# Designs tried in a protein design run: peptides against a protein of PDB entry 3OIQ. Part 35

Target 1, 212 residues: chain A of PDB entry 3OIQ
Amino acid sequence: KNRIFVSSSKDFEGYPSKAIVPVQFVALLTSIHLTETKCLLGFSNFERRGDQSQEDQYLIKLKFKDRGSERLARITISLLCQYFDIELPDLDSDSGASPTVILRDIHLERLCFSSCKALYVSKHGNYTLFLEDIKPLDLVSVISTISTKSTNSSKHSSSELISECDLNNSLVDIFNNLIEMNRDEKNRFKFVKLIHYDIELKKFVQDQQKVL

## One batch from the design tools (peptide; aimed at target 1 K63 K123 Y127 F130)

Design b1_p20_5_s3 (made by RFdiffusion4, then SolubleMPNN; from b1_p20_5, 8 letters changed)
Fold by OpenDDE base, seed 4:
Structure b1_p20_5_s3 (fold): chain B 212 residues (1-212), chain A 20 residues (1-20)
Amino acid sequence: as target 1 above (212 residues)
Amino acid sequence: KPKFLSDEEEDELLEELKKK
């Protein structure tokens, strides 16, 4: 079965009530919820949903049912946090209690772009997104990708594969949404409050703001 | 908010996937 690129988490409202569908999306990591019994990752593209929270638009479950899956989930979280320079509470505390990690609003401090592959699994209209694969995206690479493709308006009507266009369009949409949030005085998100806010990001945001 | 499947429902569906 071909993997479906998902541009909006609303697409799942139209999905079959009993299905298994491989999906892919790109979004910002917004939350991490690791407990003794579950592991969830929250992602958002910050698509405007009226009065609905823009947080955790994609809730992705890591399999967490046995020691092997739990270990894999913990390693996945550790590696993601290491990649994004997210400070985890010391997982090595000598207290034999499995460390609980609950991080929220990650996007307020760090832009953690991630390309996710997941399984949409549904029954009776309820669904779970299971993580299959996650690729953290480097912010510099994201900026460069958006900046270079704004010039290549070649209508290449190429194949049924998840087009590089879908990924890029979603990345552009995310940045546009962040720019709108940054302009809103009531919104907590501000680019200048990002820990990694640098001259490159500043310039990119300023250039994108002129087009919006 | 998306309502998650039960753990049993998830397992059933994931096992159905492995058989295909």
Scores: peptide ipSAE 0.204, ipTM 0.800, DockQ to the pose 0.791
OpenDDE base, seeds 1, 2, 3, 5: peptide ipSAE 0.198, 0.198, 0.202, 0.200; ipTM 0.792, 0.797, 0.798, 0.797; seed 5 fails the geometry check

Design b1_p20_5_s4 (made by RFdiffusion4, then SolubleMPNN; from b1_p20_5, 9 letters changed)
Fold by OpenDDE base, seed 4:
Structure b1_p20_5_s4 (fold): chain B 212 residues (1-212), chain A 20 residues (1-20)
Amino acid sequence: as target 1 above (212 residues)
Amino acid sequence: SMKFLSDEEEDELLEELKKE
């Protein structure tokens, strides 16, 4: 089955009520929910949804049904948090209770760009997105990718089902949405409040703001 | 509002996936 690139979580509203569809999207990690019984990752591209929350537009479930899947989920969370410099409570605390991790609004402190592969699984009009693969994206690489393609308007229709264009368009859209949020005085998101806010990100945001 | 599948419905669908 061909993997579908998803640019909006609204696309799932048009998906079959009983289906299994491999999907891929790019978004910012917004939440982590690890409990004794479930593991969920929230992602957002911050697409405007009217009065609806822009957080957790993609809620991705990790398999968490047996000790093996639970261990894999915990390792996945640990590795993602290590990659993004997200402080987790000590998961290795000698107290035999698996620590509960509930992180929200991650995007307010860190831009955690992630390329996700998931399975859309639906029955009776309800659906779950199961994580198949996750690739954390380096912010410097994201900035570089957006900056270089803004100059190369060559429509190379390379036949890869998920075009580098779809990825880049999504990354641009995310940044544009973040710029709009940053301009909104009512929005909590501000680039200057990011822990990793540096001269490179500052310059990139300033340059993108001139085009918008 | 995302309506999630029940754990049972998820299990059934995941078993269907293993057969394809």
Scores: peptide ipSAE 0.171, ipTM 0.791, DockQ to the pose 0.806
OpenDDE base, seeds 1, 2, 3, 5: peptide ipSAE 0.166, 0.170, 0.171, 0.166; ipTM 0.789, 0.791, 0.789, 0.785

Design b1_p20_6 (made by RFdiffusion4)
Pose (drawn by RFdiffusion4):
Parts: structure tokens; C-alpha cells; sequence
Structure b1_p20_6 (pose): chain A 183 residues (1-47, 54-90, 99-149, 165-212), chain P 20 residues (1-20)
């Protein structure tokens, strides 16, 4: 195939006014909006706000069920509590870090566009830390994301704090410290 | 594929895009 890797949502400015382009990006899961009619997943690399809004489209009940199971499994994988109806989650990163490698389909018309979900591969935080410490587009993105998350933690006004993560590991405390030295 | 079907359905409909 010819899937195009995007490093930023701004890349979508050079894309066709009407085309179907397979894309891929890496980001943190930040929000979920699940209704009976549609589902939107928000991701961000904090270059610090929501940036990628990925849509799971479904019309009938059969496809709705699949969308619900998909959200259920994704949330369970990240240890996200889910009440299973309109379901809304925001600023998930303030409580949990959820790196995700996502493949999507850019569909545009009249200059407007939507990113439809093709695949989502959650990335273990332990593997993310290891991948950064031992040591391409994926890795560049993981590094940039973690750097921005570091600067957000330094900023006193920003609500993001590692110590406030429900999963604040001793190893996470360690990687963050030894990561600031590089700065 | 299901993703392509969704893309074509979107292009052939009056459905609004997520980004404007």
C-alpha cells in the first residue's frame, strides 16, 4: 500500500479537497464520545490540546454493537473504567497515559474532511519507556509526545502532572527524571 | 473493505465532515 504517516494534524492542509488517503499517526488517547449514532475518539500529541478526532461510523445495530465492543476493549486495555447510552470521557491523559498507534482513512470533500478508524494498536507504557531509553517515525513521535508531556509537567499552571496519574509507577518516576537530564 | 465502503458512503451522501 501507500499509507502516509502524519506527524501533526496540520499536515492535513496539503491534502486533496476530495480524496481517500490512508494515513497513520501516533498519539495519546484523550477523549471518547460514544452515542447511539456515532463514536468519536480524540487523540493528541500535545505539540497542548485535542488534535485528532477519529470517527467510528455505524448505522445499524449490528455495527453499533461492534463499535461498543471496540470501545469496551480499548478502555479495558488501558484500565479505563466504563459504564456499560451516551458515554463521554475527557482529558483522559490527566489520569492515564494511553499511547496509541492508529491507522485511519482521510476522506475529504468540498475541502472538508473526516478521519475514519481503520486500526488502533495500543502501546504499553512500559514498552514506550523502554523504546525511548534503549534508543523511526513512530519513535520520533513517541519522543516528541513525551517531551511535550515533560514541558507540560514543568508548567505550574498546566493541569497535567505525572504524580497525579493513577498508574504513577516507580519506573515512571525514574524515566521522567533521567529524561529531563537530556534537557 | 468496510473502510472503503464507509468512505464511499460518506462521499455520496449529505453527511457533514468532522473538520470544516
Amino acid sequence: KNRIFVSSSKDFEGYPSKAIVPVQFVALLTSIHLTETKCLLGFSNFEQEDQYLIKLKFKDRGSERLARITISLLCQYFDIELPDPTVILRDIHLERLCFSSCKALYVSKHGNYTLFLEDIKPLDLVSVISTISTKCDLNNSLVDIFNNLIEMNRDEKNRFKFVKLIHYDIELKKFVQDQQKVL
Amino acid sequence: SSAMEIAHDFLESDEEAVYH

Design b1_p20_6_s1 (made by RFdiffusion4, then SolubleMPNN; from b1_p20_6, 10 letters changed)
Fold by OpenDDE base, seed 1:
Structure b1_p20_6_s1 (fold): chain B 212 residues (1-212), chain A 20 residues (1-20)
Amino acid sequence: as target 1 above (212 residues)
Amino acid sequence: SKILEEAEEFLNSDEEPIYK
């Protein structure tokens, strides 16, 4: 079955009421929720949804039913946090107690671009997204990709890869949404408050603001 | 896949979906 690229979490409103659909999307990591019983990752593209919170538009469940899956979830979180320079408590605490990790509003300090593969699973119109794969994206690479407008759709017709066009469009949309949030005085998001705010990101944002 | 098996188990469970 072909994997569907999802540009908006609203796309799921049109999905079958009883189905398993492989999907993929690009979004910012916004939250991490690890408890004794569950592991969730929150993502957002910050699409405007009226008065609703723009956080956790994609809430993704990791398998967390046995010791093996729990360990895999912890390793996944650790690797993501290492990649994005997110400080975590030591997850291997000798105390035998599974550490609880609750991080929210990650996007206020760090832009954690991620390409996700998931299963949409619906029973009665209601659904859960299960994580299949995650690829963290480097911010410098994201900026370069948007700036160069790679018109060369390399025919990587491999059915498993996001089209370069779909990826680029989603990345542009995310940045445009962040620019709008940055302009809104009521919005907590500000580029200048990002820990990794540098001259390159500043220049990119300034150039992108001229197009909007 | 193990994730597909979990998805199938979820469909057959009384577990509530995250999104309503």
Scores: peptide ipSAE 0.320, ipTM 0.898, DockQ to the pose 0.842
OpenDDE base, seeds 2, 3, 4, 5: peptide ipSAE 0.317, 0.317, 0.320, 0.317; ipTM 0.897, 0.896, 0.898, 0.897

Design b1_p20_6_s2 (made by RFdiffusion4, then SolubleMPNN; from b1_p20_6, 9 letters changed)
Fold by OpenDDE base, seed 3:
Structure b1_p20_6_s2 (fold): chain B 212 residues (1-212), chain A 20 residues (1-20)
Amino acid sequence: as target 1 above (212 residues)
Amino acid sequence: SKILEEAEEFLNSDEEPVYK
């Protein structure tokens, strides 16, 4: 089956009530929930949904039923946090207690762009998204990709099933949504509060704000 | 795949979906 690119979490409202559908999306990591019994990752593109929270629009479940799947989930979280420079408590604590990690509002401190592959699995109209693969994206690379969208980018044969157009459109939409949030005095998100806020990001945001 | 097996187990279980 072909993998479907998802631009909005609302797309799932039109999905079959009993199906397994491979999907792919690009979003910001917003939350990590690791307990003794479950592992969830929250993502968002910050699409406006009326009065609903814009956080955790994509809740992705990692397999957490046996020692092998639990280990894989912990390694996945560790590698993501290392890539994004997110400080985690030691997951390898010698105390036989499974470490609990609950991080929320990650986007308020760090822009953690991620390309996710998941299985949409529905039963009676209700669904769960199961993680298949995750690729963290470098912010400098995201900014450069959006800024050069008008120039014939060299055919790097990225064997990735994502249309370059779908990826670029989703990245632009995320930044536009963040710019709107930054302009809203009631919104907690501010670019200047990001730990990695630099001259390059500042200039990029200022240039994008002139087009919106 | 292991994830497809998990998806099939979920469909056949009484496990509550994340989205209701």
Scores: peptide ipSAE 0.299, ipTM 0.881, DockQ to the pose 0.860
OpenDDE base, seeds 1, 2, 4, 5: peptide ipSAE 0.298, 0.290, 0.130, 0.132; ipTM 0.881, 0.878, 0.791, 0.785; seed 4 fails the geometry check

Design b1_p20_6_s3 (made by RFdiffusion4, then SolubleMPNN; from b1_p20_6, 10 letters changed)
Fold by OpenDDE base, seed 1:
Structure b1_p20_6_s3 (fold): chain B 212 residues (1-212), chain A 20 residues (1-20)
Amino acid sequence: as target 1 above (212 residues)
Amino acid sequence: SRILEEAEEFLNSDEEPIYT
């Protein structure tokens, strides 16, 4: 079955009421929720949805039913946090108690761009997204990709890759949404409050703001 | 896949979806 690229979490409103659909999207990591019983990752593209919170537009469940899946979830979180320089408590605590990790509003301090593969699973119109794969994206690479409008769609017709156009459009949309949030005085998001705010990101944002 | 099996188990369970 072909994997569907999702540009908006609203796309799921048109999905079958009883289905398993492989999907992929690009978004910012916004939350991590690890407890004794569940593991969830929140993502957002910050699409405007009226008065609704723009956080956790894609809430993704990791398998967390047995010791093997729990360990895999912890390793996945640890590797993501290492990649994005997110400080975590030690997950291997000798105390035998599974550490609880609840991180929210990650995007206020760090832009954690991620390419996700998931299963949309619906029973009665209501659904859960299950994580299949995650690829963290480097911010410098994201900025370069948007700036260098790759008109060369290399025909990597491999049915498993996001089209370069779909990826680029989603990355542009995310940045445009962040620029709008940055301009809103009521919005907590500000580029200058990012821990990794540098001259390159500043220049990119300033150049992108002239196009909007 | 193990994830597909979990998805099938979810469909057959009384577990509430995350999105309602």
Scores: peptide ipSAE 0.321, ipTM 0.902, DockQ to the pose 0.843
OpenDDE base, seeds 2, 3, 4, 5: peptide ipSAE 0.317, 0.318, 0.183, 0.319; ipTM 0.901, 0.902, 0.824, 0.903

Design b1_p20_6_s4 (made by RFdiffusion4, then SolubleMPNN; from b1_p20_6, 11 letters changed)
Fold by OpenDDE base, seed 4:
Structure b1_p20_6_s4 (fold): chain B 212 residues (1-212), chain A 20 residues (1-20)
Amino acid sequence: as target 1 above (212 residues)
Amino acid sequence: SEILKEAEEFLNSDEEPIYK
């Protein structure tokens, strides 16, 4: 079965009430929820959903049923946090209690772009997203990708282009949504509050703001 | 895949979906 690229988590409203559908999306990591019994990653593209929270639009479940899967989930979180320079409490605390990690609003401090592959799994119209694969995306690479493809729109060669166009469009949409959030005085998100806010990001945001 | 197996197990379980 072909993997479906998902540009909006609203797409799931049209999905079959009983299905397993492989999906892919790109979004910002917004939350990490690691407890003794579950591991969830929250992602968002910050699409406007009326009065609904823009956080955790994609809540993804990691396998967390046995010691092996729990270890894999912890390693996955550690690697993601290392990649994005997210401070975790020491997971190796000598106290035999597995540390609980609950991080929220990660996007307020760091833009953690991630390409996710998941299984949409539905029962009776309700669903869970199960993580298959995650690829962290470097912000510099994201910025460069958006900046370069805005100029090359003319060469429509067939099948591989759809996934790249979809990815780029989603990345642009995320930035546009962040720009709107940044302009909103009521929104907590501000680019200048990002720990990694540099001259390159500043310039990119300023250039994107001129197009909007 | 192991995730597909987990998905199938989930479908056959009484576990509630995250999204209602």
Scores: peptide ipSAE 0.424, ipTM 0.926, DockQ to the pose 0.896
OpenDDE base, seeds 1, 2, 3, 5: peptide ipSAE 0.422, 0.418, 0.421, 0.418; ipTM 0.925, 0.925, 0.925, 0.925

Design b1_p20_7 (made by RFdiffusion4)
Pose (drawn by RFdiffusion4):
Structure b1_p20_7 (pose): chain A 183 residues (1-47, 54-90, 99-149, 165-212), chain P 20 residues (1-20)
Amino acid sequence: KNRIFVSSSKDFEGYPSKAIVPVQFVALLTSIHLTETKCLLGFSNFEQEDQYLIKLKFKDRGSERLARITISLLCQYFDIELPDPTVILRDIHLERLCFSSCKALYVSKHGNYTLFLEDIKPLDLVSVISTISTKCDLNNSLVDIFNNLIEMNRDEKNRFKFVKLIHYDIELKKFVQDQQKVL
Amino acid sequence: EKFEELIEEADENDEEIGDV
């Protein structure tokens, strides 16, 4: 195939006014909006706000069920509590870090566009930390995301704080410290 | 508010795109 890797949502400015382009990006899961009619997943690399809004489209009940199971499994994988109806989650990153490698389909018309979900591969935080410490586009993105998350933590006004993560690991405390030295 | 605006924009875009 010819899937195009995007490093930022701004890349979508050079894309066709009407085309179907397979894309791929890396980001943190930040929000979920699940209704009976549609589902939107928000992601961000904090270059610090929501940036990618991925849509799971479904019309009938059969496809709705699949969308619900998909959200359920994704949330369970990240230890996200889910009440299973309109379901809304925001600023998930303030509580949990959820790195995800996502493949999507860019569909545009009249200059407007929507990113439809093709695949989502959650990335273990432990593997993310290890991948950064021992040591391309994926890694560049993981590094840039973690750097921005570091600057957000330094900023006193920003609500993001590692110590406030429900999963604040001793190893996470360690990687963050030894990561600031590089700065 | 920003999140709601993004949902509105996504709806508007979806109306313009139509069936895919």

Design b1_p20_7_s1 (made by RFdiffusion4, then SolubleMPNN; from b1_p20_7, 12 letters changed)
Fold by OpenDDE base, seed 4:
Structure b1_p20_7_s1 (fold): chain B 212 residues (1-212), chain A 20 residues (1-20)
Amino acid sequence: as target 1 above (212 residues)
Amino acid sequence: SKFDEMLKKEEENEKIIGEV
């Protein structure tokens, strides 16, 4: 079955009430919920949804059925946090209790771009997204990708183009949404409050703001 | 919070869908 690229989490409202659909999206990591019994990742494109909060538009479940899947989930969280330079509370508490990690609003401090593959699983009109694969994206690489493709839209080769265009369009949409949030005085998101806010990101945002 | 509502909804979905 072909994997469907998802540009909006609203697309799932049109999905079958009983299905298993492989999907792919790109979004910012917004939350981590790791307990003794569950592992969830929140992602968002910050698409405007009226008065609804823009965080956690994609809630992705990691399998947590057995010690093997639990270990894989914990390792996945550790590797993601290491990649994005997210400080985890010290996991080395000598108390034999598995550490609980609850992080929210990650996007206020770090832009954690992630390409996710998931299974959409629905029953009786309810759905869950199960993580199949996650690829963290480097912010410099994201900026470079957006900056270079704005100029080269003239080579039609039909099959590889769709996935790459969809990815780039979603990355542009995310940045545009972040720029709008940054302009809103009521929004907590500000680029200058990002821990990794540098001259390159500043310049990129300033250049994108001129096109909007 | 919206997060807590989404978490609760996911817990309800887990009961309905089961583990895949």
Scores: peptide ipSAE 0.329, ipTM 0.882, DockQ to the pose 0.791
OpenDDE base, seeds 1, 2, 3, 5: peptide ipSAE 0.324, 0.329, 0.327, 0.325; ipTM 0.879, 0.883, 0.880, 0.881

Design b1_p20_7_s2 (made by RFdiffusion4, then SolubleMPNN; from b1_p20_7, 10 letters changed)
Fold by OpenDDE base, seed 3:
Structure b1_p20_7_s2 (fold): chain B 212 residues (1-212), chain A 20 residues (1-20)
Amino acid sequence: as target 1 above (212 residues)
Amino acid sequence: DKFDKMIEEEEENEKIIGEV
């Protein structure tokens, strides 16, 4: 089955009440929930949803049923946190207690862009997203990709172009949403509060703010 | 069988979310 690119988590409201659908999206990592019994990742594109929280718009479950799936979940969390420079408590503590990790509002300190592949699984109108694959995206590469696409429609094959256009449109939408949140005095998100806020990000945000 | 197993996994994990 072809994988569907998802630009909004509202798209799932139109999905079948009983289905398995392979999906892909790009979003910011907003939360990590690792306990003895479950592993969840929250993601958001910060699309406006009235008075609802804009965090965790994509709640992704990692399989956590047996020692093999638990190990894979812990390795996945460790590798993501290493890539984004997120401090974790030692997951390998010799004390026999499985470490609990609960991180929220990650986007307030770090922009953790991630391309996710998941399975949409629904029964009786409820759904869950199960993680299949995750690719962390480098912020400098994201900024460069948005900045360069304003000028080059170079002819490559139609199937690769669609996936690349969808990815870039979603990255632009996320930045536009973050700029709106940064302008709102009531919103906790501010670019200047990001740990990695530099001259490059500052210039990029200032240039995007002139177009909005 | 694979579908029902994935949903049974979900229902077991959702009970734990409602108790916290």
Scores: peptide ipSAE 0.022, ipTM 0.576, DockQ to the pose 0.066
OpenDDE base, seeds 1, 2, 4, 5: peptide ipSAE 0.021, 0.020, 0.020, 0.021; ipTM 0.572, 0.580, 0.592, 0.631

Design b1_p20_7_s3 (made by RFdiffusion4, then SolubleMPNN; from b1_p20_7, 12 letters changed)
Fold by OpenDDE base, seed 4:
Structure b1_p20_7_s3 (fold): chain B 212 residues (1-212), chain A 20 residues (1-20)
Amino acid sequence: as target 1 above (212 residues)
Amino acid sequence: SRWEELLKQEEENEKIIGEV
């Protein structure tokens, strides 16, 4: 089955009430919920949804049924946190309890761009998204990709370009949404409060703000 | 909280859908 690119989590409202659909999206990591029994990742494109909160628009479940899947989930979380320089609470606490990790509003401190592959599974109109694959995206690479493709709009070549255009459009949309949030005095998100706020990100945001 | 609502909804969905 072809994997469907999803630009908005609202797209799932139009999906069949009973289906299994492979999907992909790009979003910012907003939350991590790892307990003894569950592993969930929250992602968002920060699409405006009226009065609805903008975080955790994509709730992604990691399989957590057996010792093997639990171990894979924990390793996945560890690797993601290492990649994004997210401080985990000491996983090495000698208390033989599996450490609980509950992180929220990650986007307020770090822009954790992620390309996700998931399995949409629905029954009776309810759905869940199971993680199939996750690729963390480097922020410098994201910025460079947006900056370079804004100039190359003139080459129509057909089929492989759709997936790459969709990815870029979603990355642009995320940044535009973040710029709007940054301009809103009521919004907690501010680029200058990001731990990794550097001159490159500053310049990129300033240049994008001139186009909006 | 919204997060508690999302978690509760996911738990309800898990019961309905089952794990694939």
Scores: peptide ipSAE 0.425, ipTM 0.903, DockQ to the pose 0.710
OpenDDE base, seeds 1, 2, 3, 5: peptide ipSAE 0.422, 0.420, 0.418, 0.420; ipTM 0.902, 0.902, 0.901, 0.901

Design b1_p20_7_s4 (made by RFdiffusion4, then SolubleMPNN; from b1_p20_7, 13 letters changed)
Fold by OpenDDE base, seed 4:
Structure b1_p20_7_s4 (fold): chain B 212 residues (1-212), chain A 20 residues (1-20)
Amino acid sequence: as target 1 above (212 residues)
Amino acid sequence: SRFDKMLEEEERNEKIIGEV
């Protein structure tokens, strides 16, 4: 089955009430929930949903049924946090309790772009997204990708180009949404409050703001 | 919170769907 690119988590409202659909999306990591019994990742593209909160639009479950899946989930979280410079509580504390990690609003401090592959699984109209694969995206690489493709609007219709166009469009949409949030005085998100706010990101945001 | 509601929804969905 072909993997479907998802640009909005609202797309799932139109999905079959009983299905298994491989999907992919790009979004910002917004939350991590790791306990003794479950592992969840929240993602968002910050699409406007009226008065609904914009964080955790994609709630992704990691398999957490046995010691093997639990270990894989914990390693996945550790590697993601290491990649994004997210401080975790010491996972190696000599207290034989598995450390609980509950992080929220990650996007307020760090832009953690991630390309996710998941299984949409529905039954009786309810659905869950199960993580299949995650690729963290480097912010410099994201900025460069958006900046370079804004100039190459050559309409070559190949199916491989569609997935790359979809990715870029979603990355642009995320930045546009963040720019709108940054302009809103009521929104907690501000680019200048990001821990990694540098001259490159500043310049990119300033240049994108001129087009919006 | 919204997050807590999503967790409650996930836990409900888990009971219905099961893990694949």
Scores: peptide ipSAE 0.266, ipTM 0.863, DockQ to the pose 0.782
OpenDDE base, seeds 1, 2, 3, 5: peptide ipSAE 0.264, 0.255, 0.263, 0.266; ipTM 0.863, 0.856, 0.861, 0.863; seeds 1, 2, 3, 5 fail the geometry check

Design b1_p20_8 (made by RFdiffusion4)
Pose (drawn by RFdiffusion4):
Structure b1_p20_8 (pose): chain A 183 residues (1-47, 54-90, 99-149, 165-212), chain P 20 residues (1-20)
Amino acid sequence: KNRIFVSSSKDFEGYPSKAIVPVQFVALLTSIHLTETKCLLGFSNFEQEDQYLIKLKFKDRGSERLARITISLLCQYFDIELPDPTVILRDIHLERLCFSSCKALYVSKHGNYTLFLEDIKPLDLVSVISTISTKCDLNNSLVDIFNNLIEMNRDEKNRFKFVKLIHYDIELKKFVQDQQKVL
Amino acid sequence: SEDPDANDDFEPPPWSITLP
């Protein structure tokens, strides 16, 4: 194939006014909006706000069920509590860090566009930390994301704090410290 | 411009979740 890696949502400015372009990006899961009619997943690399809004389209019940199971499994994989109806989650990163490698389909017309979900591969935080410590586009993005998350933590006014993560590990405390020295 | 509903008439292929 010819899947194009995107490092920022701003890349979508150079894309066709009407085309179907397979894309891929890396970001943190930040929000879920699940209704009976549609599902939107928000991701961000905090270059600090929501940036990627990925849509799971479904029309009939059969496809709705699949969408629901997909959200259920994704949330379970990240230890996200899910009440299973309109379902809304926001600023998931303030409580949990959920790195994800996502493949999508850019579909545009009349200059407007939508990113449709093709695949989502959750990334274990332990592997993310290890991948950064021991040591391309994926890694560049993981590094940039973690750096921004570091600067957000330094900023006193920003609500993001590592110590406030429900999964604040001793190893996470360790990686963050030894990561600031590089700065 | 980004609009989630601008392509409601388009039928995307199915999606998946890849679990490690």

Design b1_p20_8_s1 (made by RFdiffusion4, then SolubleMPNN; from b1_p20_8, 7 letters changed)
Fold by OpenDDE base, seed 4:
Structure b1_p20_8_s1 (fold): chain B 212 residues (1-212), chain A 20 residues (1-20)
Amino acid sequence: as target 1 above (212 residues)
Amino acid sequence: AFDPDSTDDFEPPPFSLSLP
């Protein structure tokens, strides 16, 4: 299936008012909204959009229509949070109250890079993004991927390279946006406030800052 | 505009989690 890589959530403004379009993007997880009736994941690439909040540029709805899909959503959130070392209240508590989880500004404490496959579904000029697949990305692997591709302009075939170049360009753009946010004294985002801020991330940020 | 409730009649596919 031809899946469109999306570099900006503004791309959806040009999409058909009645369509189902498979899309893919890479972004940082910014929010989790799990209630009794819905599950939403917020993502951002921190693209500048005037005075609007840079969080939740991609709101992704999970299937949450029955007990089976609800359970799958809860397990998925638990496993994502386990992977990113995000503390959650016990989602599996045998206490017959479905726990509500509302996390915001996740990027202020952790860089949760995620590759998402979603369905853009539009009706009457409005759209919803439905999750098809989420792949959490390891930060060390992201840093390594950005650092190594700066050196290999080696000729390989035009169709598989587009998706991998698009992914890398988006990862670079995210880091550049985070560097700009880190330089802004008014912005709450600071690399040194990340729980996982280490020597590797510090070095990578310092090296990227020399190019900007 | 984005509206998470604009497509309530749509049945999304099951989603997956792909760990690294």
Scores: peptide ipSAE 0.608, ipTM 0.956, DockQ to the pose 0.891
OpenDDE base, seeds 1, 2, 3, 5: peptide ipSAE 0.608, 0.605, 0.606, 0.601; ipTM 0.956, 0.956, 0.956, 0.960

